Peptides against a protein of PDB entry 3NZW. Designs and how they scored, part 139

Target 1, 212 residues: chain A of PDB entry 3NZW
Amino acid sequence: TTTLAFRFQGGIIVAVDSRATAGNWVASQTVKKVIEINPFLLGTMAGGAADCQFWETWLGSQCRLHELREKERISVAAASKILSNLVYQYKGAGLSMGTMICGYTRKEGPTIYYVDSDGTRLKGDIFCVGSGQTFAYGVLDSNYKWDLSVEDALYLGKRSILAAAHRDAYSGGSVNLYHVTEDGWIYHGNHDVGELFWKVKEEEGSFNNVIG
Target 2, 222 residues: chain B of PDB entry 3NZW
Amino acid sequence: QFNPYGDNGGTILGIAGEDFAVLAGDTRNITDYSINSRYEPKVFDCGDNIVMSANGFAADGDALVKRFKNSVKWYHFDHNDKKLSINSAARNIQHLLYGKRFFPYYVHTIIAGLDEDGKGAVYSFDPVGSYEREQCRAGGAAASLIMPFLDNQVNFKNQYEPGTNGKVKKPLKYLSVEEVIKLVRDSFTSATERHIQVGDGLEILIVTKDGVRKEFYELKRD

## One batch from the design tools (peptide; made by RFdiffusion4, then SolubleMPNN)

Design b2_p20_3_s2 (from b2_p20_3, 9 letters changed)
Fold by OpenDDE base, seed 4:
Structure b2_p20_3_s2 (fold): chain B 212 residues (1-212), chain C 222 residues (1-222), chain A 20 residues (1-20)
Amino acid sequence: as target 1 above (212 residues)
Amino acid sequence: as target 2 above (222 residues)
Amino acid sequence: SLYDEFSEKSGIPSLRRWEL
């Protein structure tokens, strides 16, 4: 898996691959690694598929309950804390989760929290999570600027996942791309890596280690 | 060291059509190299136009299917005989599986039916309850042999329009029930040739708006 | 976990948990 999220002047970009594996077996190329918790809040998935799906869906329910009780959208901080507290209760039990909780509230603005099954909870501006994270960081860190346009930021997110898909055998399938703003998240499509790779190679003149 | 799990082999296959879905399984039950039964059905009609199979360790599979059938029963009791939708069934099965997260059912689960729009639906589960809706899925012993074939023949992977230099993919389209049955039969006959845990018989459950139909075909008995 | 041990031993991809 390769997931990433970063803050920039235009909000948050979230980009993820879609491959699931079982050892050397490609179990699926079409897994949705982003859960849409509410119109303003996203969760990303890395690690055990069942652990992530089950508990992030559960998190969605908890977030909805918060809204019903408090008549206000849950903060990104609180949502991430709920998940963090839960996984901490299971510490040592063998849960495998690397997740980012990304969202926008008026109080917080665009916010990203990293939460993993080790009990780590981090607030930050840039995270790459998964087996391909280092490959994504290589591209993302080299090109990241706060002042990126929305178009450039979307491309950078997509391009970073593509780099990881190219080098990480456990990442691939497609890139799912999101833009989070004050008005909520916007889905920017599913981009098949097979097609995207050749397109990017041609347009950029990159990936010269591969002969087309 | 005590192993609580067995492996009874077999293979299952689900394919969704436009207004139907198919879930098929061989009828061979095996332990190690010994055939326990040449006709032990592993695909079940669970009611509400939902068919289910949990392939792997048969004891776990049977237990899971029984629990799900019971869940359907209680759903009717609690909700005035409301039909359980396939998506709700999938969620329920996730909870059944994940409820044993630390001592999982040793099975690959597939369900098939129609979604609320009347379109064919196939859901597949890993042993601990992750699930995905797909157009097709193979599970069990010969899944690795069949799934690539399904990628090619159902989802038209690596197929291109002639004369386009590989730039235009073959368009996606739904297959007819007849075409799907042919693919299923070819899949299982081929798998039987290459895998000792697959054979004897093929049972196919076809779900349409009119209900569940069953078809049976002989497979090689070697 | 018991599952991980036995799943690995079986070598059957369909009986392995999916990892992301």
Scores: peptide ipSAE 0.387, ipTM 0.802, DockQ to the pose 0.873; fails the geometry check
Fold by OpenDDE base, seed 1:
Structure b2_p20_3_s2 (fold): chain B 212 residues (1-212), chain C 222 residues (1-222), chain A 20 residues (1-20)
Amino acid sequence: as target 1 above (212 residues)
Amino acid sequence: as target 2 above (222 residues)
Amino acid sequence: SLYDEFSEKSGIPSLRRWEL
């Protein structure tokens, strides 16, 4: 898996691959690694598929309950804390989760929290999570700036996942791309890595290690 | 040493069509190299036009299917005989599986039916309850042999329009029930040739708006 | 875990946990 999220002047970009594996077996190329918790809040998935899918869905329910009780959308901080507290209770039990909780509230603005099954909870502007994270960081860090246009930011997210999909055997399939603003998240499509690779190679003149 | 798990082999396969879905499984039950049964069905009609199979350790599979059938029953009791939708069934099965997260059922679960729009639906589950809706999925012993074939023949992977120099992919289209049945039969006959845990018989459950139909075909018995 | 050990030894990919 390779997931990433970063803040910039235009909000948050979230980009993820779609491959699931079972050892050397490619279990799926079409997994949805972003949970849409509410129109303003996203969760990303890396690690155990069931652990992430189950508990992030559970998190969604907790977030909805918060909204019903408090008559206000849950903060990104609180949502991430709920998940963090949950996984910490299972510390040592063997949960495998690397997640980013990304969203917008008027109180916080665009916000990203990293939460993993070790109990780590970090607020930050840039995270790449998964087996391909280092490959994504290589591209993302080299091109990131706060003042990116929305178009450039979307491309950078997509391009970073593509790089990881190219180098990480456990990442691939497609890129799912999101843009989070004060008005909520916007889905920017599913981009097949096979098609995207050749397009990017042609347009950039990159990936010269591949002949074709 | 105590081993709570076994492996009874076998293979299952689900394919969704436009207005139907198919879930198929061989009928061989095996332990190690010994055939326990040449006809032990592992694909079940669970009611509400949902068919289910949990392949792997048969004891776990049977237990899971029974629990799900019971869930369907209670759903009717609690909701005035409302039909359980396939997506709700999938969520329920996730909870059944994940409820045993720390002592999992040793099974690969596939369900098939129609979604709320009447379109074919196949959901597959890992042993602890992650699930995905797909057009096709193979599970069990010969899944590694069959799944690539399904990628090619159902999802038309690596197929391109002639004369386009590989620039235009073969368009996705739904397969007819006849085409799907043919693919299923070819898949299992091929798997039987190459895997000792697959064979004897093939049972296919076809789900349409009119209900569940069963078909049976002989496989090699060697 | 006991499951992971067993599933790894069995060599049946379909019966392994999905990883992202």
Scores: peptide ipSAE 0.543, ipTM 0.868, DockQ to the pose 0.910; fails the geometry check
Fold by OpenDDE base, seed 3:
Structure b2_p20_3_s2 (fold): chain B 212 residues (1-212), chain C 222 residues (1-222), chain A 20 residues (1-20)
Amino acid sequence: as target 1 above (212 residues)
Amino acid sequence: as target 2 above (222 residues)
Amino acid sequence: SLYDEFSEKSGIPSLRRWEL
């Protein structure tokens, strides 16, 4: 898996691959590794598929309960804390989760929290999470600027996942791309890695290690 | 060391069509190299136009299916006989599986039915409850033999339009029920030839708006 | 987990949990 999220002047970009594996077996190429908790809040998944899917869905329910009780959307900080507290209670039980909670509230603005099953909870501007995270960081860190245009930011997110898909055997399938603004998240499509690779190679003149 | 799990072999296969879905399974039940039964159905009509199979360790599979059937029953009691939708069924099964997260059911689960728009739906589950809606899925002993075939024949992977020099992919389209049945039969006949844990009989459950239909075909009884 | 140990021994991909 490779997931990433970063803040920039235009909000948040979230990009993820879609491969699931069971050992050396490619279990699926079409897994949804982003949960749409509400129109303003996303969760990303890395690690055990069931652990992430189950508990992030549970988180969604908790977020909805908060909204019903408080008559206000839950903050990104609070949502991430709920998940963090939950996984911490299961510390040592064998949960495998590397998640990012990304969203927008009027109070916080665009916000990203990293939460993992070790109990780590971090607020930050840039995170890559998964087996391919270092490959994604290589591209992302080399090209990231706060002042990126929305178009450039979207491309950078997509391009970083592509790099990871190319180098990490456990990442691939497609890139799912999101842009989060004050008006909520916008889905920017599913991009098959097989097609995307050749397109990017041609347009950039990159990936010269592969002969066309 | 005591192993609480067994492996009863077999293979299951789900394919979703436009207005139908198919869930098929062989009827062989085996332990090691011994055939326990040549006709032990593993695909079940669970009501509400939902068919289910949990393939792997048969004891766990049967337990899971029984629990789900009971869940359907209670759903009707609690919700004035409301039909359980396929997506809600999938969520329920996730909870059944994940409820045993630390002592999992040793099964690969597939359900099939129609979504709320009347479109064919297939959901597959890992042993601990992750699930995905797909157009097709093979599970069980011969899944590794069948799944690549389904990728090619259902999802048209690696197929291109003739005369385009490989630049235009074959367009996706739904298969007819007749085409799906042919694919299922070819899949299982081929799997039977190459895997000892697959054979004897093939039972296919076809879900349409009119209900569940069953078809049976003989497989090699090797 | 016990399951993981047994799953790996079986070598059957369909009986393994999915990893992301």
Scores: peptide ipSAE 0.391, ipTM 0.808, DockQ to the pose 0.887; fails the geometry check
Fold by OpenDDE base, seed 5:
Structure b2_p20_3_s2 (fold): chain B 212 residues (1-212), chain C 222 residues (1-222), chain A 20 residues (1-20)
Amino acid sequence: as target 1 above (212 residues)
Amino acid sequence: as target 2 above (222 residues)
Amino acid sequence: SLYDEFSEKSGIPSLRRWEL
């Protein structure tokens, strides 16, 4: 898996691959590694598929309950804390989760929290999470700046996942891309790596380690 | 060393069509190299036009299916005989599986039916309850032999339009029930030839708006 | 875990937990 999220002047970019594996077996190329918790809040998935899917879905329910009780959308801080508290209760039990909770509230603005099954909860501007995270960081860190245009930021997110998909055997399939703004998240499509790779190679003149 | 699990072999396969879905399984039950039964059905009609199979350790599979059937029963009691939708069934099964997260059922679960729009639906589950809706899925002993074939023949992976220099993919289209059944039969006959845990019989459950029907075909009995 | 040890030893990909 390779997931990433970063804040920039235009909000938040979230990009993820779609491969699931079972050892050497590619279990799926079409896994949805982003949960749309509400129109303003996203969760990303890395680690155990069931652990992430189950508990992030559960988180969604908790967030909805908050809204019903408080008549206000849950904060990104609170949502991430709920998940963090939950996984901490299971500490040592063997959960495997690396997640980013990304969203917007009026109070917080665009916000990203990293939460993992070790009990770590971090607020930050840039995270890459998964077996391909270092490959994604290589591209993302090299090109990131706060003042990216929305177009450039979207491309950078997509391009970073593509780099990871290229080098990490556990990442691939497609890139799912999101842009989070003050008006909520916008889905920017599913980009098959098999097609995207050649497109990017041609347009950039990159990936010269591969002969077309 | 204590081992609570077994492996009873077998293979299952689900394919969704436009207005139907199929879930198929061989009828061989085996332990190690000994055939326990040549006809032990492992694909079940669970009511509400949902068919289910949990392949791997048969004791776990049977337990899971029984629990789900019971869940359907209680759903009717609690909701004035409302039909359980396939997506709700999938969520329910996730909870059944994940409820044993720390002592999992040793099974690969597939369900098939129609979604609320009348479209064919196949859901597959890992042993602890992650699930995905797909057009096709193979599970069990020969899944590794069959799944690549399904990628090619159902989802048309690595197929391109002639004369396009490999730049235009073969368009996706739904397969007819007859085409799907042919693919299923070819899959299992091929798997039987190469895997000792697959054979004896093939049972196919076909789900349409008119209900569930069953077809049976002989497989190699060696 | 007991399950992971068994599933890994069995070598049946279909019966392994999915990883992301």
Scores: peptide ipSAE 0.541, ipTM 0.866, DockQ to the pose 0.898; fails the geometry check

Design b2_p20_3_s3 (from b2_p20_3, 6 letters changed)
Fold by OpenDDE base, seed 4:
Structure b2_p20_3_s3 (fold): chain B 212 residues (1-212), chain C 222 residues (1-222), chain A 20 residues (1-20)
Amino acid sequence: as target 1 above (212 residues)
Amino acid sequence: as target 2 above (222 residues)
Amino acid sequence: SPYDEFAEKSGNPSLRRWRL
């Protein structure tokens, strides 16, 4: 898996691959590694597929209950804390989760929290999570600027996942791309890596280690 | 050393059409190299136009299917005989599987039916309850042999329009029930040739708006 | 886990837990 999220002047970009594996077996190329918790809040998935899918769905229910009780959208901080508290209760039981909770509230603005099954909870501006995270960071860190346009930021997110898909055997399939603003998240499509790779190679003159 | 698990082999396959879905399984039940039964059905009609198979350790599979059937029964009791939708069934099965997260059912689960729009639906589950809706899925012993074939023949992977230099993919389209049955039969006959845990018989459950139909075909018995 | 050990022994990827 490779997932990433970063803050910039235009909000948050979230980009993820879609491959699931079972050892050397590609279990799926079409897994949805982003859960749409509500129109303003996203969760990303890395680690055990069932652990992430089950508990992030559960998180969605908890967030909805918060809204019903408090008559206000849950904060990104609170949502991430709920998940963090839960996984901490299971510490040592063998859960495998590397998640990012990304969202926008008026109180917090665009916000990203990293939460993993070790009990770590971090607020930050840039995270790459998964087996391909270092490959994504290589591209993302080299090109990241706060002042990126929305278009450039979307491309950078997509391009970083593509780099990881190229080098990490456990990442691939497609890139799912999101832009989070004060008006909520916007889905920016599913980009098949097989097609995207050749397009990017041609347009950039990159990936010269591969003969086209 | 005591092992709580066994492996009874077999293979299952689900394919969704436009207004139908198919879930098929061989009828061979095996332990190690010994055939226990040449006709032990592993694909079940669970009611509400939902068919289900949990392939792997038969004891776990049967237990899971029984629990799900019971869940359907209670759903009717609690909700005035409301039909359980396939998406709700999938969620329920996730909870059944994940409820045993730390002592999992040794199974690969596939269900098939129609979604609320009347379109064919196939859901597949890992042993601990992650699930995905797909157009096709192979499970069990010969899944690794069949799944790439399905990628090519159902989802038209690596197929391009002639004369386009690989620039235009073959367009996605739904297959007819006849085409799907042909693919299923070819899949299982091929798998039987290459895998000892697959054979004897093929049972196919076809789900349409009119209900569940069953077809049976002989497979190689060696 | 006992499950993972047995699944690995079987060599059947269909019975392995999915990883992301």
Scores: peptide ipSAE 0.549, ipTM 0.869, DockQ to the pose 0.915; fails the geometry check
Fold by OpenDDE base, seed 1:
Structure b2_p20_3_s3 (fold): chain B 212 residues (1-212), chain C 222 residues (1-222), chain A 20 residues (1-20)
Amino acid sequence: as target 1 above (212 residues)
Amino acid sequence: as target 2 above (222 residues)
Amino acid sequence: SPYDEFAEKSGNPSLRRWRL
């Protein structure tokens, strides 16, 4: 898996691959690694598929309950804390989760929290999570700036996942791309890595290690 | 040393069509190299036009299917005989599986039916309850042999339109029930040739708006 | 876990837990 999220002047970009594996077996190329918790809040998935899918869905329910009780959307801080507290209770039990909780509230603005099954909870502007994270960071860090246009930011997210999909055997399939603003998240499509690779190679003159 | 798990082999396969879905399984039950049964069905009609198979350790599979059938029953009791939708069934099965997260059912689960729009639906589950809706999925002993074939023949992976120099993919289209049955039969006959845990018989459950139909075909018995 | 150990021995990827 490779997931990433970063803040910039235009909000948050979230980009993820779609491959699931079972050892050397590619279990799926079409997994949804982003949970749409509400129109303003996203969760990303890395690690155990069931652990992530189950508990992030559970998190969605908790977030909805918060909204019903408090008549206000849950903060990104609170949502991430709920998840963090939960996984911490299971510490040592063998949960495998690397997640980013990304969203917007009026109080917080665009916000990203990293939460993993070790109990780590970090607020930050840039995170790459998964087996391909280092590959994504290589591209993302080299091109990131706060003042990116929305178009450039979307491309950078997509391009970073593509790099990881290219180098990480456990990442691939397609890139799912999101842009989070004050008006909520916007889905920017599913981009097949095979098609995207050749397009990017042609347009950039990159990936010269591949002859085609 | 006590081992809580066994492996009874077998293979299952689900394919979704436009207005139907198919879930198929061989009928061989095996332990190690010994055939326990040549006809032990592992694909079940669970009601509400949902068919289910949990392949792997048969004891776990049977237990899971029974629990799900019971869930369907209670759903009817609690909701005035409302039909359980396939997506709701999938969520329910996730909870059944994940409820045993720390002592999992040793199974690969596939369900098939129609979604609320009448479209064919196949859901597959890992042993602890991650699930995905797909057009096709193979599970069990010969899954590694069949799944690539399904990628090619159902999802038309690596197929391109002639004369396009690989630039235009073969368009996705739904397969007819006849085409799907043919693919299923070819898949299982091929798997039987190469895997000792697959064979004897093939049972296919076809789900349409009119209900569940069963077909049976002989496989090699060697 | 006992599950993972058994799954690894079986060699059947269909019975392995999915990883992202």
Scores: peptide ipSAE 0.540, ipTM 0.865, DockQ to the pose 0.927; fails the geometry check
Fold by OpenDDE base, seed 3:
Parts: structure tokens; C-alpha cells; sequence
Structure b2_p20_3_s3 (fold): chain B 212 residues (1-212), chain C 222 residues (1-222), chain A 20 residues (1-20)
């Protein structure tokens, strides 16, 4: 898996691959590694598929309950804290989760929290999570600027996942891309890696380690 | 040393069409190299136009299916005989599986039916309850033999339009029920030839708006 | 886990847990 999220002047970019594995077996190429908790809040998945899917769905329910009780959307901080507290209670039980909670509230603005099954909870501007995270960081860190245009930011997110898909055997399938603004998240499509690779190679003149 | 799990072999396969879905399974049940039964159905009509199979350790599979059937029953009691939708069924099965997260059912689960728009739906589950809606899925002993075939023949992977120099992919389209049945039969006959845990009989459950239909075909009995 | 050990021994990828 490779997931990433970063803040920039235009909000948040979230990009993820879609491969699931079972050892050497490619279990799926079409897994949805982003949960749409509400129109303003996303969760990303890395680690055990069932652990992530189950508990992030549960988180969604908790977020909805908060909204019903408080008549206000839950903050990104609070949502991430709920998940963090939950996984911490299971510490040592064998949960495997590397998640990012990304969203927008009027109070916080665009916000990203990293939460993992070790109990770590971090607020930050840039995170890459998964077996391919270092490959994604290589591209992302080299090209990231706060002042990126929305177009450039979207491309950078997509391009970083592509790099990871190329180098990490456990990442691939497609890139799912999101842009989060004050108006909520916008889905920017599913991009098959097989097609995307050749397109990017041609347009950039990159990936010269591969002969076309 | 005592092991709580066993492997009873077999293979299952789900394919979703436009207005139908198919869930098929062989009827062989084995332990190691011994055939326990040549006709032990493993695909079940669970009501509400939902068919289900949990392949792997038969004891666990049967337990899971039984629990789900019971869930359907209670759903009707609690919600004035409301039909359980396929997506809600999938969520329920996730909870059944994940409820045993630390002592999992040794099964690969597939359900098939129609979504609320009348479109064919197939959901597959890992042993601990992650699930995905897909157009097709193979599970069980011969899944590794069949799944690549389905990628090619259902999702048209690696197929291109003739004369385009590989520049135009074969377009996705739904398969007819007749085409799906042919693919299922070819899948299982081929799997039977190459895997000792697959054979004897093939039972296919076809779900349409009119209900569940069953078809049976003989497989090699070697 | 006992499950994972058994699943690995069987060599059947259909019965392995999915990893992301």
C-alpha cells in the first residue's frame, strides 16, 4: 500500500493506490483505501484490510453520532482522537492500521492527522503511509511547495503514488485521487497505473529505466 | 499437535451480470487426499434473493452461513419483514467475521444477489471481514487458477481491439447469463483437470429478479 | 497466530488475510 496526504494553499490532496495482497498473491487491484466519512472528512487505509475497513467504518458511525448529539460536525482533531483512543485500547492485540484522517472544519481549516495501531497520533502537513511510503516521499518531498496550484498539487499526489506503484511490489492497481476544500472533498477519479505509467513517461520523459 | 482448523477443499466462483448474478461451487468435499463426499453443496440460498458460500474449513463455513441465515430471520422480525439488501447483508457478514477477528473462521466468503437498482452484485470477504463489491471473484483451492482467467474473460484484462496496435482496450460490457454459465463451466472443468480438490459436481445458483434458479453439471470424478 | 500459521502451511492464498 501507498497512501499520502498533504496540505497546500488550495487545501488537501489525498492520493492512494488500490492493491491488496495476501503474501505474493495479488488479492485485489481495486480496493478502496479511502473511506468517505462525511462530505468534509476522509480516512485512509494501510495495514490489515479488515482492521482498517472495520474500525474506520465504526469511526464514521461515531462521527455521525457526534453530529446528531452536538448539532455540529465533528472536528478532525476529535475524530482522529476517537480512532486513536480505540486502537490504543487494543494495543498488543495485533491490530494493524496506518491511517490518515483528513478533513475541513471552519474551526480548524484543512487538517491532517496520522493515526496508527501503535497509538501514535500526529498532526502534520505531509504524510505518506504504507509499504511504498518512502518511494512516495522521494517524489513528494522533491516537488512539494505550499504555493502549488490545485492542478499541480493533484498531479504531484498522483505522480507520487505512481512512483511508489512502480517500485513497491505491494502497491499498484490504480490511483484514487481526492481534493479537500472548505466545500468538502472532491473525487478526482480512478487512474489505472498501467495506463498512467505510459502517459506520464511520455509526457515527462521520465521512467527512463523502462524501455518502451 | 491439535489444530482447530481443517481444509475441505473445493472452489467457488461469483460473477455479476447486468440484471443477474451467479454463485457457483463444486460439490467435492475432501480431507487431505480423501474424498469425504462427491455431493456436498456449499452454495446456499439464504433468502431475500441472496446466495452465499463460505469456502475453506467446512465446519466454519457451515457455522457462518447458519449465523447469517439466522441474521436474516431476525432482521425480518425486527424490521417488519423488510427485505435485506445485498449491501446490508455484506455489512452484516463483515460483523460476523470480524466478531471472530482473534479466532477467525477459516473461510473465503462470497455472496451474490441484486443491488437495490436491480443490478447484479458479488461481494467477497477475507477471513476476518474485509469486503469488496466486484464483478467477479474466485475462491477456494483453485482460486489461483481461475481468477486470472476471470480477469481476462470477464474484465477483459490484456485484451485490445484488433488493428489498434494495442492502443485501444477492449471495452467493458456485461455478459449474458448464457455467456457467464459457459465461463463458469469452463472454469470448473479446467480447474478440475489441474487440482485434486476440485471435481465431482458443479452447482450454479443464478439470481434474478424472479428468484434463485439452480443448475447442476457433472464434473470429473477422479 | 494459529490461523496464519495454518493458512501459510496450506498454501491457499484464498484463505489468507488481505493486506493493504
Amino acid sequence: as target 1 above (212 residues)
Amino acid sequence: as target 2 above (222 residues)
Amino acid sequence: SPYDEFAEKSGNPSLRRWRL
Scores: peptide ipSAE 0.549, ipTM 0.867, DockQ to the pose 0.922; fails the geometry check
Fold by OpenDDE base, seed 5:
Parts: C-alpha cells; structure tokens; sequence
Structure b2_p20_3_s3 (fold): chain B 212 residues (1-212), chain C 222 residues (1-222), chain A 20 residues (1-20)
C-alpha cells in the first residue's frame, strides 16, 4: 500500500493506490483505500484490510452519532481521537492499521491526523503511509511547496503514488485521488497505473529506467 | 502440536452478470490426501435471493453459513419480513467474520445475488471480514489457477482491440448466463486437472430475479 | 498470529488475510 495526504494553499490532497496482497499473491487491484466518512471527512487505509475497513467504518458510525447528538459535524481532531482511543484499547492484540483522517471543519480548517495501531496520533501537513511510503516521499518532498496550484497539487499526489506503485511490489492497481476544500471533498477519479505510467512517462520524459 | 484448523480443500467461484449472478463450487471434500466425500455441497441458498459459500475449513464454513442463515431469519423477525439486500448481507457477514478476529474462521467467503437495482453482485471476504464487491472472484485451493483466467475472460485484462497497436483496450461488457456457465465449467475442469483438491462434481447456483436455480456437472473423479 | 502461521504453512493464498 501507498497512501498520502498533504495540506497546501488549496486545501488537502489525498491519493492512494488500490492493491491488496496476501503474501506474494495479488489479492485485488481494485480495493478502495479511502473511506468517505462524510462530505468533509476522509479516512485512508494501510495495514490489515479488515482492521482498517472494519474500524474506519465503525469510526464513520461514531462520527454520524456525534452529528446527531451534537447537531454539529465532528471535528477532525475528535474523529481521529476516537479512532486513536479505540486502537489503543486493542494495543497488543495485533491490530494493523496506518490511517490518515483528513477533513475540513469551520473550527479547524483543513486538517490531517495520522493514526496507527501502535497508538500514535500525529497532526501534520504531509504524510505518506504504507509499504511504499518512502517512494512516495521521494517524489512528494522533492516537489512539494505550500503555494502549489490545485492542478499541480493533484498531479503531485497522483505522481507520488505512481512512483510508489512503480517501485513497491505491494502497491499498484490504480490511483484514487481526492481534493478536500472548505466545501468538502471532491473525488478526482480512478487512474489505472497501467495506463497512467505510460502517459506520465511520455509527457514528462521520466521513468527512463523503463524502455517503452 | 494441536491445530484447531483443518483444510478441506475445494474451490469456489463467483461471477456477476448484468441481471444475474452465479456462485459455483466443486463438491469434493478432502483432508490431506484423502477424499472424505465426492459430493458435499458447499454453496448454499440462504434465502432472500442470496447464495453463499465459505471455503477452507469445512467446519468453520458450515458454522459461518449457519450463523448467516440465522441472521437472515432474525432480520425478518425484526423488520417485518423485509428482504435483506445483498449489500446489507455483506456488512452482516463482515461482522460475523470480524467478531472472530482473534480466532478467525479459516475460510474464504463469497456471496452472490442481485443488488437493489437488479444487477448481479458478487462480494468476497477475507478470513477476518474485509470485503469488496467484484465482477468475479475465485476462492479456495485452485483460486490461484482460476483467478488470472477470470481476469482475462471476465474483465478482459490484457486484451486490446485489433489494429490499435495495443492502445485501445477491449471494452468491458456483461456476459450472458450461458457464457458465464461456460467459463465456470472451463475453470473447474481445468482446475481439476491440475489440483488434487478439486474434482468430483460441480454445483452452480444461478441467481436471477426469479430466484435461485441449481445446475450440476460431473468432474473428474481421480 | 497463530492463524497467519497456519495459513502461511498451507500455501493457499485464498486463506490469507488481505494486506494493504
């Protein structure tokens, strides 16, 4: 898996691959590694597929309950804390989760929290999570700046996942891309790596380690 | 050392069509290299036009299917005989599986039916309850032999339109029930030839708006 | 986990937990 999220002047970019593995077996190329919790809040998935899917779905329910009780959308801080508290209760039980909770509230603005099954909860501007995270960071860190245009930011997110898909055997399939703004998240499509790679190679003149 | 799990072999396969879905399984049940039964069905009609199979350790599979059937029963009691939708069934099965997260059912689960729009649906589950809706899925002993074939023949992976220099993919289209059944039969006959845990018989459950029907075909009995 | 160890020993990827 490779997931990433970063804040920039235009909000938040979230990009993820779609491969699931079972050892050396590619279990799926079409897994949704982003949960749309509400129109303003996203969760990303890395680690155990069931652990992530189950508990992030559960988180969604908790967030909805919050809204019903409080008549206000849950904050990103609170949502991430709920998940963090939950996984901490299971500490030592063997959960495997690396997640980013990304969203917008009026109170917080665009916000990203990293939460993992070790009990770590971090607020930050840039995270890459998964077996391919270092490959994604290599591209992302090299090109990131706060003042990216929305177009450039979207491309950078997509391009970073593509780099990871290229080098990490456990990442691939497609890139799912999101842009989070004050008006909520916008889905920017599913980009098959098999097609995207050649497109990017041609347009950039990159990936010269591969002969077309 | 004591091992709470066994492996009873077998293979299952689901394919969704436009207005139908199929879930198929061989009828061989084995332990190690010994055939326990040549006809032990492992694909079940669970009611509400949902068919289910949990392949791996048969005791776990049977337990899971029984629990799900019971869940369907109680759903009717609690909701004035409302039909359980396939997506709701999938969620329910996730909870059944994940409820044993720390002592999992040793199974690969597939269900098939129609979604609320009448479209064919196949859901597959890992042993602890992650699930995905797909057009096709193979599970069990010969899954690794069959799944790549399904990628090619159902989802048309690595197929391109002639004369396009590999730049235009073969368009996706739904397969007819007859075409799907042919693919299923070819899959299982091929798998039987190459895997000792697959054979004896093939049972196919076909789900349409008119209900569930069953077809049976002989497989190699060696 | 005990499950994972057993699943790995079986060599059947269909019975392994999915990883992301």
Amino acid sequence: as target 1 above (212 residues)
Amino acid sequence: as target 2 above (222 residues)
Amino acid sequence: SPYDEFAEKSGNPSLRRWRL
Scores: peptide ipSAE 0.538, ipTM 0.864, DockQ to the pose 0.872; fails the geometry check

